# Peptides against a protein of PDB entry 3J47: the designs that were tried, part 89

Target 1, 121 residues: chain A of PDB entry 3J47
Amino acid sequence: IRLTNQLKSLKGLQSKLKDVVEYLDKVINKELPINHTILGKLQDVFNLLPNLGTPDDDEIDVENHDRINISNNLQKALTVKTNDELMVIYISNLVRSIIAFDDLIENKIQNKKIQEQRVKD
Target 2, 69 residues: chain B of PDB entry 3J47
Amino acid sequence: YEEKEESNLAATKSMVKIAEQYSKRIEEEKELTEEELKTRYVGRQDPKKHLSETADETLENNIVSVLTA

## One batch from the design tools (peptide; made by RFdiffusion4, then SolubleMPNN)

Design b2_p21_3_s1 (from b2_p21_3, 13 letters changed)
Fold by OpenDDE base, seed 2:
Structure b2_p21_3_s1 (fold): chain B 121 residues (1-121), chain C 69 residues (1-69), chain A 21 residues (1-21)
Amino acid sequence: as target 1 above (121 residues)
Amino acid sequence: as target 2 above (69 residues)
Amino acid sequence: ETELLQKILDLIEKYDKVLKE
């Protein structure tokens, strides 16, 4: 269920991103007027994206292709970070499982000792 | 979609908090393991049970953290 | 048993360090 929901959300985000790209392409081609509300929401989304590299103020002039690559690199970095976090959680779960197993083994050993004492009595 | 975005944002904030809590949980797990070691020496069944329960709680919290991530 | 637990603990510490990096 949860993985399916994450996949659905990712697919939805991908579809929305595609729609935005298509919209931006139409605006660039002067096929549609610039909708300031959509652009503002896009900017808000980009601002809510963790600061994927503060461009220092000086690189205003690098062509649109590099911006897409930077955005992709930043998105990739976020994906890597998410994977690292998932890995840590996985390892943590593994550690907890091992501790639980150690406790079970110890409980089993104690139970065996108690049974052996009862047989000797 | 909006609910999931909000959930992901909350999850990301929770994940940072989880990393800090994870370090703390690791310490709690160590304390539990130490209590198990002590319980092996003291032979009292009750401290071992408490340690096992705390390890399980720690595991559950990590699972919830993974699920929130 | 204790060695295994310590190895797991060391692994967790290593991962925490990698995450901070």
Scores: peptide ipSAE 0.411, ipTM 0.840, DockQ to the pose 0.013
Fold by OpenDDE base, seed 5:
Structure b2_p21_3_s1 (fold): chain B 121 residues (1-121), chain C 69 residues (1-69), chain A 21 residues (1-21)
Amino acid sequence: as target 1 above (121 residues)
Amino acid sequence: as target 2 above (69 residues)
Amino acid sequence: ETELLQKILDLIEKYDKVLKE
């Protein structure tokens, strides 16, 4: 049961990663807008990953404790790596949004100048 | 243990490479924005639009590269 | 506007440095 649940969770994570890649490819191809909800769901999955490695306090033999600690450290390292990657993606999206906003402001200023010229004419 | 350490080291090196590529693309985006700013003074709408579109494409490629890594 | 863009670029450069450490 526990191993099956871990495998299912891993498969679910793999599927989500695939979905994220597919989504990003669609965003690159301008087929879909950036959905911040997908990124939020990915963050939620990663925030839940540390909790999957905390065995409840049942007396698991000393040999399993070292393996569990190693697994938890690996999972923590992977979680940190993923959080850093997500932060980079988030910052990149913010930068893109700011550039798009700058372009919008410029377009608005140009439109205003064109309107002012038409009123003088 | 050693195999995991090697895998982690390889992953870390890959992350550094991605970060360097990201930094370069951000600089390219900045250059496009600067050219757009210059085009604002010349009063030509068409070059600015093209620069903005190119900056957007560069950002998209960066995001995909980070997500694929 | 340009100052805001520069602040964002500076932030990205800082994150790149942190990722390299």
Scores: peptide ipSAE 0.419, ipTM 0.837, DockQ to the pose 0.016
Fold by OpenDDE base, seed 3:
Structure b2_p21_3_s1 (fold): chain B 121 residues (1-121), chain C 69 residues (1-69), chain A 21 residues (1-21)
Amino acid sequence: as target 1 above (121 residues)
Amino acid sequence: as target 2 above (69 residues)
Amino acid sequence: ETELLQKILDLIEKYDKVLKE
């Protein structure tokens, strides 16, 4: 369900982006007048998109929310954060597995002791 | 689209909450492991079973967290 | 056994701190 919703959102964004590109091409070709309302909304969207352009190391403001299709650099930072989260989850699963194994070993030891006691009687 | 964005934000917040809950669950698991260790000395099976159950619940919650990530 | 569990616990705490940063 969640993955399907994400895919639907991504498809909707892709379609909208395609429509914008098509509109911009028509404006460049002078086939359509510039729709100022659409252009203003597009500018707002672009201003909300993190600046793709400056490769410079410094102000990767770490605070930008992890999952939005941020520009390749921020996407890289988000990928690192996602990788760290996945690593924590992985380690957590390992811990649980180890505890489950400890319990299994103890149960096996107890069962062996019970069997040895039964053989002595 | 907005509902999915909200769901994704809720999932991210849930992930932070899961990390906190995970830390707490690890502490609970450690306490149960100590009880299990004590139970190994006392020879009572019941505390050991409770520890195992809590470890399993902790495992299930991590698996759900992985599946939701 | 207990030492391994403690190491794993310490590792989880370390990662939780990194995730919060």
Scores: peptide ipSAE 0.449, ipTM 0.847, DockQ to the pose 0.012; fails the geometry check
Fold by OpenDDE base, seed 4:
Structure b2_p21_3_s1 (fold): chain B 121 residues (1-121), chain C 69 residues (1-69), chain A 21 residues (1-21)
Amino acid sequence: as target 1 above (121 residues)
Amino acid sequence: as target 2 above (69 residues)
Amino acid sequence: ETELLQKILDLIEKYDKVLKE
């Protein structure tokens, strides 16, 4: 049961990775805009990947295990890369939000000063 | 597999370049924020507004670049 | 306010370093 669920999850991940690659190729070719939802789903899949990599010692041929480990390491590296990209986007948005907030605070302070001047007149 | 690896390597190099561009734009944003802080102390509204606008533009460009990365 | 902005800047710099590694 657990192994079957892991295999199903791996197949699902493989399919999703294929879809992501196809999507990324389309984005590179400027055929489609970047979809943040796809990136978010990719992150979710990747955050779940560490849970797929419990090497329980069952007799799967060393070649397949190495390929799976290489694929998992590559997927992990791609995951880290994708997470890093998404984190950069997230941080950029956060920075923009903070700058906008700072501007709002300053505008509010200026408005208060203008009101105080009008009351003195 | 090899073609995908090569594509991933190229993409990784592109990402590094984008990160460098992002870092540069963040520095520009910081400069704008410092000018806003200075303008807040000087009480001059116009320089502050210009700085805010330039920060927003820099951030927008960063977001677009990261999105196109 | 300035401390928050500086913290964000530091975070960005940290991420840029991680992306370059």
Scores: peptide ipSAE 0.426, ipTM 0.848, DockQ to the pose 0.016

Design b2_p21_3_s3 (from b2_p21_3, 14 letters changed)
Fold by OpenDDE base, seed 2:
Structure b2_p21_3_s3 (fold): chain B 121 residues (1-121), chain C 69 residues (1-69), chain A 21 residues (1-21)
Amino acid sequence: as target 1 above (121 residues)
Amino acid sequence: as target 2 above (69 residues)
Amino acid sequence: QQEILEKIKELIEQYDKVIKE
């Protein structure tokens, strides 16, 4: 039962990772817009991934372990890259919002000054 | 292993380049805001609008560049 | 205005730090 549940979870994770890769490829190819919800879920999955950096489990079939480690490292690198990209986009949007806000304040001040002049006339 | 390391290194270099480009674009946006401040004193509405539009375009280009990288 | 510019600068510095890590 426990092993079967772990296998099921692993298969579910594998399927999800495949879907993410396919999605990212479509985004790179401009076939689909970036879905922030998918990226957030990927980040959550990555944060839930155990730090695979513990070297000590020596005995499992070296080839499969290396492939899994390579795949995990690649996925980690891709996830980090995606996180960095999202962060850049977020900061850029914040900067844009701040500039737009500054312009709005300026326009409001100008409008107020124009109204005060009209009241004096 | 080597191919993956090379790919990761190339990706990291690309990210650094994107960061530099982003920093440069932010500086350009700041210059635009300064020009808007100057235009506020001159009382010319048209230059301020143009500055705001240019800042928006710069930010859009940054977002697109990050997304394509 | 000055306060907004300072916040933008802080955000840029944070971004540069994260990219360098």
Scores: peptide ipSAE 0.401, ipTM 0.840, DockQ to the pose 0.015; fails the geometry check
Fold by OpenDDE base, seed 3:
Structure b2_p21_3_s3 (fold): chain B 121 residues (1-121), chain C 69 residues (1-69), chain A 21 residues (1-21)
Amino acid sequence: as target 1 above (121 residues)
Amino acid sequence: as target 2 above (69 residues)
Amino acid sequence: QQEILEKIKELIEQYDKVIKE
């Protein structure tokens, strides 16, 4: 059961990895806009990937392990970069929300002053 | 891999440029907000509206930049 | 208002730092 679930998860990961590669190729070719939902899912996958790299010490052929590690490190670096970009986007949106809120407060203050003037007249 | 790295480097440089532009836009927005504050003391609503519109445009440009990134 | 503007500036500065890093 556990091994079967691990194999299923690995197959799922492999399928997702293939989908990611296809998506990245399409993004590189400007055929598709960056889908934020796909990026978020990809990030989630990558955040889970570091736990897959606990090397149980067994003699898996060093060459495949190096390629997988290099691929994982590259993917980690790409994930970090993507996270930084998303963070920048998030901060920018936050700043916008704050500016909009300031304008709303100002409008409210003006409306209050107008009402106070109308009550005095 | 190299093409992807180059693309990532180009994207990063583009983001730095966007950040610099954003910083400039924020400074412009601040100046407009100061004018709006001054105008609030003078009781003219029109300059305040113009400032708000300019801030909104700056925000929209930032949104588009973020969406394009 | 000024406090909000200062917070915005701080956020932008943090953003610029993160992008440069």
Scores: peptide ipSAE 0.411, ipTM 0.840, DockQ to the pose 0.015; fails the geometry check
Fold by OpenDDE base, seed 5:
Structure b2_p21_3_s3 (fold): chain B 121 residues (1-121), chain C 69 residues (1-69), chain A 21 residues (1-21)
Amino acid sequence: as target 1 above (121 residues)
Amino acid sequence: as target 2 above (69 residues)
Amino acid sequence: QQEILEKIKELIEQYDKVIKE
């Protein structure tokens, strides 16, 4: 049962990763805008991954503890790496949003100036 | 273990390279925004819009590159 | 506008620092 659930979770993660890659490819090709909801879901999956590799404190034999600790450390390192990548993406999206906002403000100012000129004519 | 460490090191180096590329692209976007600001003073609307669109496209490409990396 | 650009620059610098770390 546990192994089957882990396998199912891994398959789910693999499928989601594939979906993310496909989505990213579509964004690269300008076919779709960046969906923040997808990024949030990805973040949630990665935040849950460390918990999936922590065996519950049940008496798994000491010899497996070193392998499990190494696996957990690796999983933790991968999680940290993934979190850093997600932070980068988040910051990039924030920067993009700010630039877009600046452009909107400029457009609004220009539109206002055009309206003021029309009223003076 | 050693192969995994080597793979992690290679991945980390790749991330640093991507970050440097990202920083460079962000600087390019900033330059575009500055040019747009300069164009505002000249009163030419069309060049500014084009510059803004180019900046947005550059940001999109950067985001996608970071995501794929 | 200038203030927004400065904030963007600061965010980029922070990002570069985090990645180098």
Scores: peptide ipSAE 0.410, ipTM 0.834, DockQ to the pose 0.015; fails the geometry check
Fold by OpenDDE base, seed 4:
Structure b2_p21_3_s3 (fold): chain B 121 residues (1-121), chain C 69 residues (1-69), chain A 21 residues (1-21)
Amino acid sequence: as target 1 above (121 residues)
Amino acid sequence: as target 2 above (69 residues)
Amino acid sequence: QQEILEKIKELIEQYDKVIKE
């Protein structure tokens, strides 16, 4: 039962990873705009990755261990890259929000001045 | 191994370049905001709006660039 | 406005620090 659930989870992860790769390829090809929902799913996958790197002590062949470590290191590097990219996007969005807020404040101040002038007339 | 390392290095270099571009664009945005402040003192409503729009466009381009990298 | 600019500057500085790390 537990092993079957782990296999099912792994298959689900593999499917999601394939979907992500396909999406990234489409983004690289400029076929699709960047979807924030996909980035969120990637982030969720990456947050779960540290928990996936504990294979229990079972006798899996030493040659696979290096490949798994390489895959994990690549995944870790990709995770770091993705996190950095997400941080940049987040900061950029925050800056946009701040500028938009500044503009709204200015518009409000201008509207208030116009109203004050109309009351004086 | 080497191909992955090279790919990771290339990716890292790309991220650094994006970060530099982002920093530059933020500075440009700051300059635009300063010009808006100056325009507020001069009392010309239209230049301020144009500067705000330019700042928004700069931010849009930044996000698109970050997303494309 | 000046406070907003200061917050933006702080955010940029934090970002530059993270990138350098």
Scores: peptide ipSAE 0.402, ipTM 0.842, DockQ to the pose 0.014; fails the geometry check

Design b2_p21_3_s4 (from b2_p21_3, 14 letters changed)
Fold by OpenDDE base, seed 3:
Structure b2_p21_3_s4 (fold): chain B 121 residues (1-121), chain C 69 residues (1-69), chain A 21 residues (1-21)
Amino acid sequence: as target 1 above (121 residues)
Amino acid sequence: as target 2 above (69 residues)
Amino acid sequence: QQEILEKIKELIELYDKVIKE
């Protein structure tokens, strides 16, 4: 469900971006007048997008590293954070698997002892 | 789209909460492991079963966290 | 078993360190 919703949102964003590109191309080609309202909304979206330009190393506020899969460059830094989080989850799953395995081994040992006792009786 | 964004935000908040819960679950798992160790020495199956169940619950929560991430 | 438990503890400590970073 969640993954499907994320895919739907991403597809919607992709479609909207495509429509914007097509609109911009038509405006450049003078096929359509510039819609100031659409342009204003696009500017707002771009202002909300982290600077896609090569972030000079210095001004990336470390605090924004924690936030959402923002645009490609910040997305790289966020990808590192996401990878670290996934690694932590993976390690946690391994730990749980090891504990479960230990319990299985102990259960097997107990079952073997019970069987050995039954053979002696 | 908005519903999915809200779901993603809720999932991100849940992930932060999961990290906190994970630290707590690790401690619970450790306690269960100690209980299992004690049970292994005492030969009581019940504490061991409880440890196994808590480890399984911890595993399930991590899997849900991975699926949510 | 005890060695596995020690490895689990080490892994938990590593996880806690990563979460705090």
Scores: peptide ipSAE 0.429, ipTM 0.844, DockQ to the pose 0.011; fails the geometry check
Fold by OpenDDE base, seed 5:
Structure b2_p21_3_s4 (fold): chain B 121 residues (1-121), chain C 69 residues (1-69), chain A 21 residues (1-21)
Amino acid sequence: as target 1 above (121 residues)
Amino acid sequence: as target 2 above (69 residues)
Amino acid sequence: QQEILEKIKELIELYDKVIKE
């Protein structure tokens, strides 16, 4: 059962990797725009298989010197890096949104003050 | 395989550069916020407007970075 | 306004922490 599940997961990963390669080839050929959906699906696979990226599994995969394992480790590292970058961008956008909101509040306060002055005149 | 590795390395370098640019943009946003604070004390609207514009520019740059990532 | 500035600072610090991890 466990081995069968691992084999199924590996086959699923292999299929997805093939799809990613096909997509990347299409993007390189300018046949399709960069689609974040493939990256999202890859992230989902890694989230479902957290053990594929444990340092212990990485050590085992490095010992097994199969080009496939090296490619998977590299893809995993790239996926992690991409996730970190997306997170940074998200936080930055949030910060900018907060600053813009602060400016809006200040503008509202100023408008209120101007209105109060007009009522006194 | 080698071409893929090279592409991944290039992508990684690009991501590092984006992170550095992000850090710079955060600092610019902070400076604008300080200018807005100064404007509140001085009662001049101009520094506040400048802060808002720089914050918006920083946001736009982050969005562009996300779209290019 | 001061509270908003404090929240922004906290977010920046969080960002710096995440980048360093």
Scores: peptide ipSAE 0.374, ipTM 0.837, DockQ to the pose 0.013; fails the geometry check
Fold by OpenDDE base, seed 1:
Structure b2_p21_3_s4 (fold): chain B 121 residues (1-121), chain C 69 residues (1-69), chain A 21 residues (1-21)
Amino acid sequence: as target 1 above (121 residues)
Amino acid sequence: as target 2 above (69 residues)
Amino acid sequence: QQEILEKIKELIELYDKVIKE
């Protein structure tokens, strides 16, 4: 049951990651704006994943404890890795937004200069 | 288990490499933005646009790289 | 413009920190 739930959670995470990839592809293609809420929800899911792996059950035999610890360490490592990837994606999107904003400001300044020149003529 | 551990280690190493490449691309983008700023003071519109486009392409490649990893 | 550059710099520093962690 627990392994099945972990597998289901992992499959759910994989599906969400796929959805994020699809979303990011749409953002790259300028089809959709960056949704910070999606990123936040993904982060929340990842932060919850390590907590789902802590078996509260003290009674499970020492041999299963090592396997569970390895699986939990792996899940934690994967969670940290995925969080880092999400942060990188988020920062990249922020940098793109900043560059786009700078270009917008430049265009506005240029337009203003053109208007000022037209008024002087 | 060992095969999974090895796969995870390889994946982690690949992610570190991608992160390093991403950092380099961000630095390149920053340099391009600085050149755009310099070009803006000189009043050359075309070089600024080219620099902005190059920065956007660099960011796009970084996102695609992160998504592919 | 300078404020945008500062924000980009902060983002780069954040990336470097995350990569090093």
Scores: peptide ipSAE 0.414, ipTM 0.838, DockQ to the pose 0.016; fails the geometry check
Fold by OpenDDE base, seed 2:
Structure b2_p21_3_s4 (fold): chain B 121 residues (1-121), chain C 69 residues (1-69), chain A 21 residues (1-21)
Amino acid sequence: as target 1 above (121 residues)
Amino acid sequence: as target 2 above (69 residues)
Amino acid sequence: QQEILEKIKELIELYDKVIKE
């Protein structure tokens, strides 16, 4: 039962990773816009992935392990890049919101001055 | 391995360039805010609106650049 | 206004730090 559940989870992860790769390829090719929800889910998956950097587990089939490690490192690098891009977008949006807020404050101050002048006339 | 490293390096360089562009856009936004402050003192609404619009355009360009990177 | 400008500066500095890491 426990092993079967682990295998099912691994298969689910593999399918999801495949879908993500296909999505990323479509985004790179400008076939689809960047879906922020998918990127967020990918980030969550990577954060849940054990640090694959522990070198110690020995002799299992070197070729598949290298491809998986290269794929994982590439995927990790792509995820880091995506995270950085998302952070830049987030900061840019925050800056925009701050500027818009400043403009609103200024408009309110001006409106108040205009109203005070009208009350004096 | 080498192709991947080269691709990562190119991506990193692109990110640095985007960061520089972002910093420049932030400075432009600051200038716009200063003009808004000046316009608040002078009571000219038109310069303030223009400044706000320029800040918005700068932010839009930043977002597009980040999305394209 | 000045407080908003300070927040913007802090965000820029944070961004530059993240990009350099």
Scores: peptide ipSAE 0.389, ipTM 0.840, DockQ to the pose 0.015; fails the geometry check

Design b2_p21_4_s1 (from b2_p21_4, 12 letters changed)
Fold by OpenDDE base, seed 2:
Structure b2_p21_4_s1 (fold): chain B 121 residues (1-121), chain C 69 residues (1-69), chain A 21 residues (1-21)
Amino acid sequence: as target 1 above (121 residues)
Amino acid sequence: as target 2 above (69 residues)
Amino acid sequence: DEVNKFLELLQKILDKRAEEL
């Protein structure tokens, strides 16, 4: 039962990661806006992943424990990696938004100056 | 098992490379922002636009790199 | 830290632009 649940969770995570990649590709292609909610939910899933790997069951043979620990460490490392990547994406998107806003302000200022010149003529 | 370990090692190396690239891109973005500030003072509109476009391209490349990781 | 510095720089730029409005 526990192993099956772990496998199901892993499959769910894999599917979600795939969906996120697909979403990010769509954002890059300007097909969809950045959905911060998806990113937040993904972060929450990743923050919960370390808890999904806690082997509370002491009864698994030592060889399986080492493999599970290695797998858990690897999953943790992959989770940390994915979290770092998501943070980078988030920061990058934020920066892009700020730059775009800055450009918008500049355009507005320019338009105002052009209008003022037209009124003086 | 070995194939997974190799894949994870490769993924880790890729992530380190992406982090380095990200750091470099942050610096490039900072430079663009400084140039935009300078351009604002100099009153040259065309350089500001170019800087904005370059910053957008840098961010796009960052996103693509993270997605590819 | 670098991200924060960048954000601060962007904020300064935005503030300067806001003053010009």
Scores: peptide ipSAE 0.443, ipTM 0.846, DockQ to the pose 0.017; fails the geometry check
Fold by OpenDDE base, seed 5:
Structure b2_p21_4_s1 (fold): chain B 121 residues (1-121), chain C 69 residues (1-69), chain A 21 residues (1-21)
Amino acid sequence: as target 1 above (121 residues)
Amino acid sequence: as target 2 above (69 residues)
Amino acid sequence: DEVNKFLELLQKILDKRAEEL
């Protein structure tokens, strides 16, 4: 049940991302006027989306001019916050994976001991 | 605009709650590790199984939190 | 720091399990 819900959530996220990409492509191609509301929502989504960019790609040369800098700084700050959140989630998942692995090793050891006892009987 | 702001506020509140839950899960994971250590000394399989199950539940909750974020 | 402590505990458990293998 829980795994199914996770899969459903992931699919929903994927669909939303696809819609965002499609919208951005239309804006880039000047097929649609820049809808500030959609762009604001997208910015909110990006601010909620952890920068999956490794922190070392700090060299995105935002050479883009002065007015974009404040928006970029806010976006960068939001991106950093999102990255931190993703990092915490990643570390948590890693820790759980390690615990699960430890349990598997223990189960294997126990099974081996049981088999050795059966051979002695 | 207002609906989106409300949604963003709700999401932010959810993130704070997730962070609190994460801290609690880390503590639960530590407890499980201690129980596993104790179980190893006692030679009882039952506490180890319980620890494993709790670790799995903690992992599942983190995955759900990641997917919901 | 808490993550590191957790990792250390896990490592101790793994080491103990390795001794049983």
Scores: peptide ipSAE 0.427, ipTM 0.836, DockQ to the pose 0.016; fails the geometry check
Fold by OpenDDE base, seed 1:
Order: structure tokens, then C-alpha cells, then sequence
Structure b2_p21_4_s1 (fold): chain B 121 residues (1-121), chain C 69 residues (1-69), chain A 21 residues (1-21)
């Protein structure tokens, strides 16, 4: 039962990661705007994942407690790593948006200069 | 359990490698942006456009790498 | 910190472009 639930959670995470990839691909292709709220929700999901791995079963012997602590520490480390990756993705998306905005400004400046030159001619 | 631990360790090592690659790409993007800014002071638009395009490509590769990780 | 420096550089470039508008 526990292993099956962990496998189901991993499959759920894998599905969510796939959805994130699909979303990011759409943003790259300029099909969708960058939605910071989606990234925040993903962070929240990852922050909740360590809590899903703590079984409520109080009766497990001291030897299992050390294994559970190791598993929780590993899950915490994985969560931190995932948060760092999400942060990198977020920053990369912001940088792309800034570059795109900079290009738009440059295009506007060029268009203005062309119009001013046409008025002088 | 051991196989899962080994898989997690391998995944962790892969993520560290991706983070290092990302840091390198960020530095490359920064260099391009600085060169674009310098070219802007000279009034040469063509080099600026090329630097902007290269920065965009670098960012795209970073996102694809993070998504693939 | 490196990310912040990069963002600051981008902001500076945007500000310079905005002054040219």
C-alpha cells in the first residue's frame, strides 16, 4: 500500500512536471505569456511533497524511525534542489521577457527615427 | 530501496551539472548584454540586434535544459 | 547574487533605451 501510494505520488509529480514542460514550451514559442502564479503553485506543490512522505503511523519501531528520517532528509534535499531549479527557470523567463522588451523599445526608437527623417525630407 | 537511492543520487548529480551549465549560460548572456550596451553607445544597431538574438537563444537553451532535467 | 547583478544590468539597459524614446 505505502509503496503504491509513493509510486502514485511520483507519477503525479511526473505528470505535473510534464505539464510544466508543456507550459514552458508554449511560453518559449510565445503562445502563452509567462504566468508567475503557475510557478508559485508548482513551488507550493513541491513544498507539500515532503509532508506527503510522512506516514501518520506512530507504531513503527525505532529502526524504521532512522530510515524515515533519512527519507525525509532526502526528500527535503530534493525539495530544496527542485526549488532552486524552479528559481532558475523563473529567472530565465524574466530575462527573456526583459530582452524581448528591450528589442521592442529599440524597434520603437528606430521607427521614430525613420518617421522623423521622412518629415525632414 | 538501494536502487531508488542510487537513482536519486544519479538524478541529484545530473541536477548539479545542469545548475553549473545554467550558471555558465547566465554569464554568457551577461557578456552579450554588456556588449550590446557598449554597441548602443556607439550608435551601431546591427551588433546590438545580434547580441540580443544570441542572449535569447542562450535563455531558450537554458529553459530547455531545465525542462529536460 | 549573480542573478541579481544580471537583473540590474538588464534594468540599466532598459532605462537607457527608455531615455531614447
Amino acid sequence: as target 1 above (121 residues)
Amino acid sequence: as target 2 above (69 residues)
Amino acid sequence: DEVNKFLELLQKILDKRAEEL
Scores: peptide ipSAE 0.455, ipTM 0.845, DockQ to the pose 0.018; fails the geometry check
Fold by OpenDDE base, seed 3:
Structure b2_p21_4_s1 (fold): chain B 121 residues (1-121), chain C 69 residues (1-69), chain A 21 residues (1-21)
Amino acid sequence: as target 1 above (121 residues)
Amino acid sequence: as target 2 above (69 residues)
Amino acid sequence: DEVNKFLELLQKILDKRAEEL
């Protein structure tokens, strides 16, 4: 039962990570915007990870195990780190979206100028 | 478990590298934005295109970083 | 802070483009 639950949790985490990767790939491909709900679900998954180890061992392992099933304290630190990384990624994507929007506006302005020039000719 | 730990460690290192790359990309994006502004003032399309391309590259890199995170 | 500066630059570019519309 416990091992099966751990395997199920790992499979669930793996599936979720796969879903996050797939989502991020879709965002890269401009197929989908950054979904805050996925980020929230990822945080929820990290918050639901079982407490691994004692609080004292958690401090030492928090520095090293920022990515794995670390104890709730380490998991919390990992969640914070993951949130910071996700925030950076989100901001970066937002910035790229703004630049792309700026290019779109420029293209529209250029098209308008070309049309105005054609009307004057 | 060890393989996942190693993968997670590699991904964390990748994320740190991504943060550094992100900082660099922000600077590159800023330079492109300045170039686009200059291009708008000069009326030259080429600098604007270059800014757009660099912005797209920065976006792509950030998305790859998100996918890796 | 760097992100904010970048956003401000983008906003300035957008504003300039909007003026050209």
Scores: peptide ipSAE 0.456, ipTM 0.851, DockQ to the pose 0.017; fails the geometry check

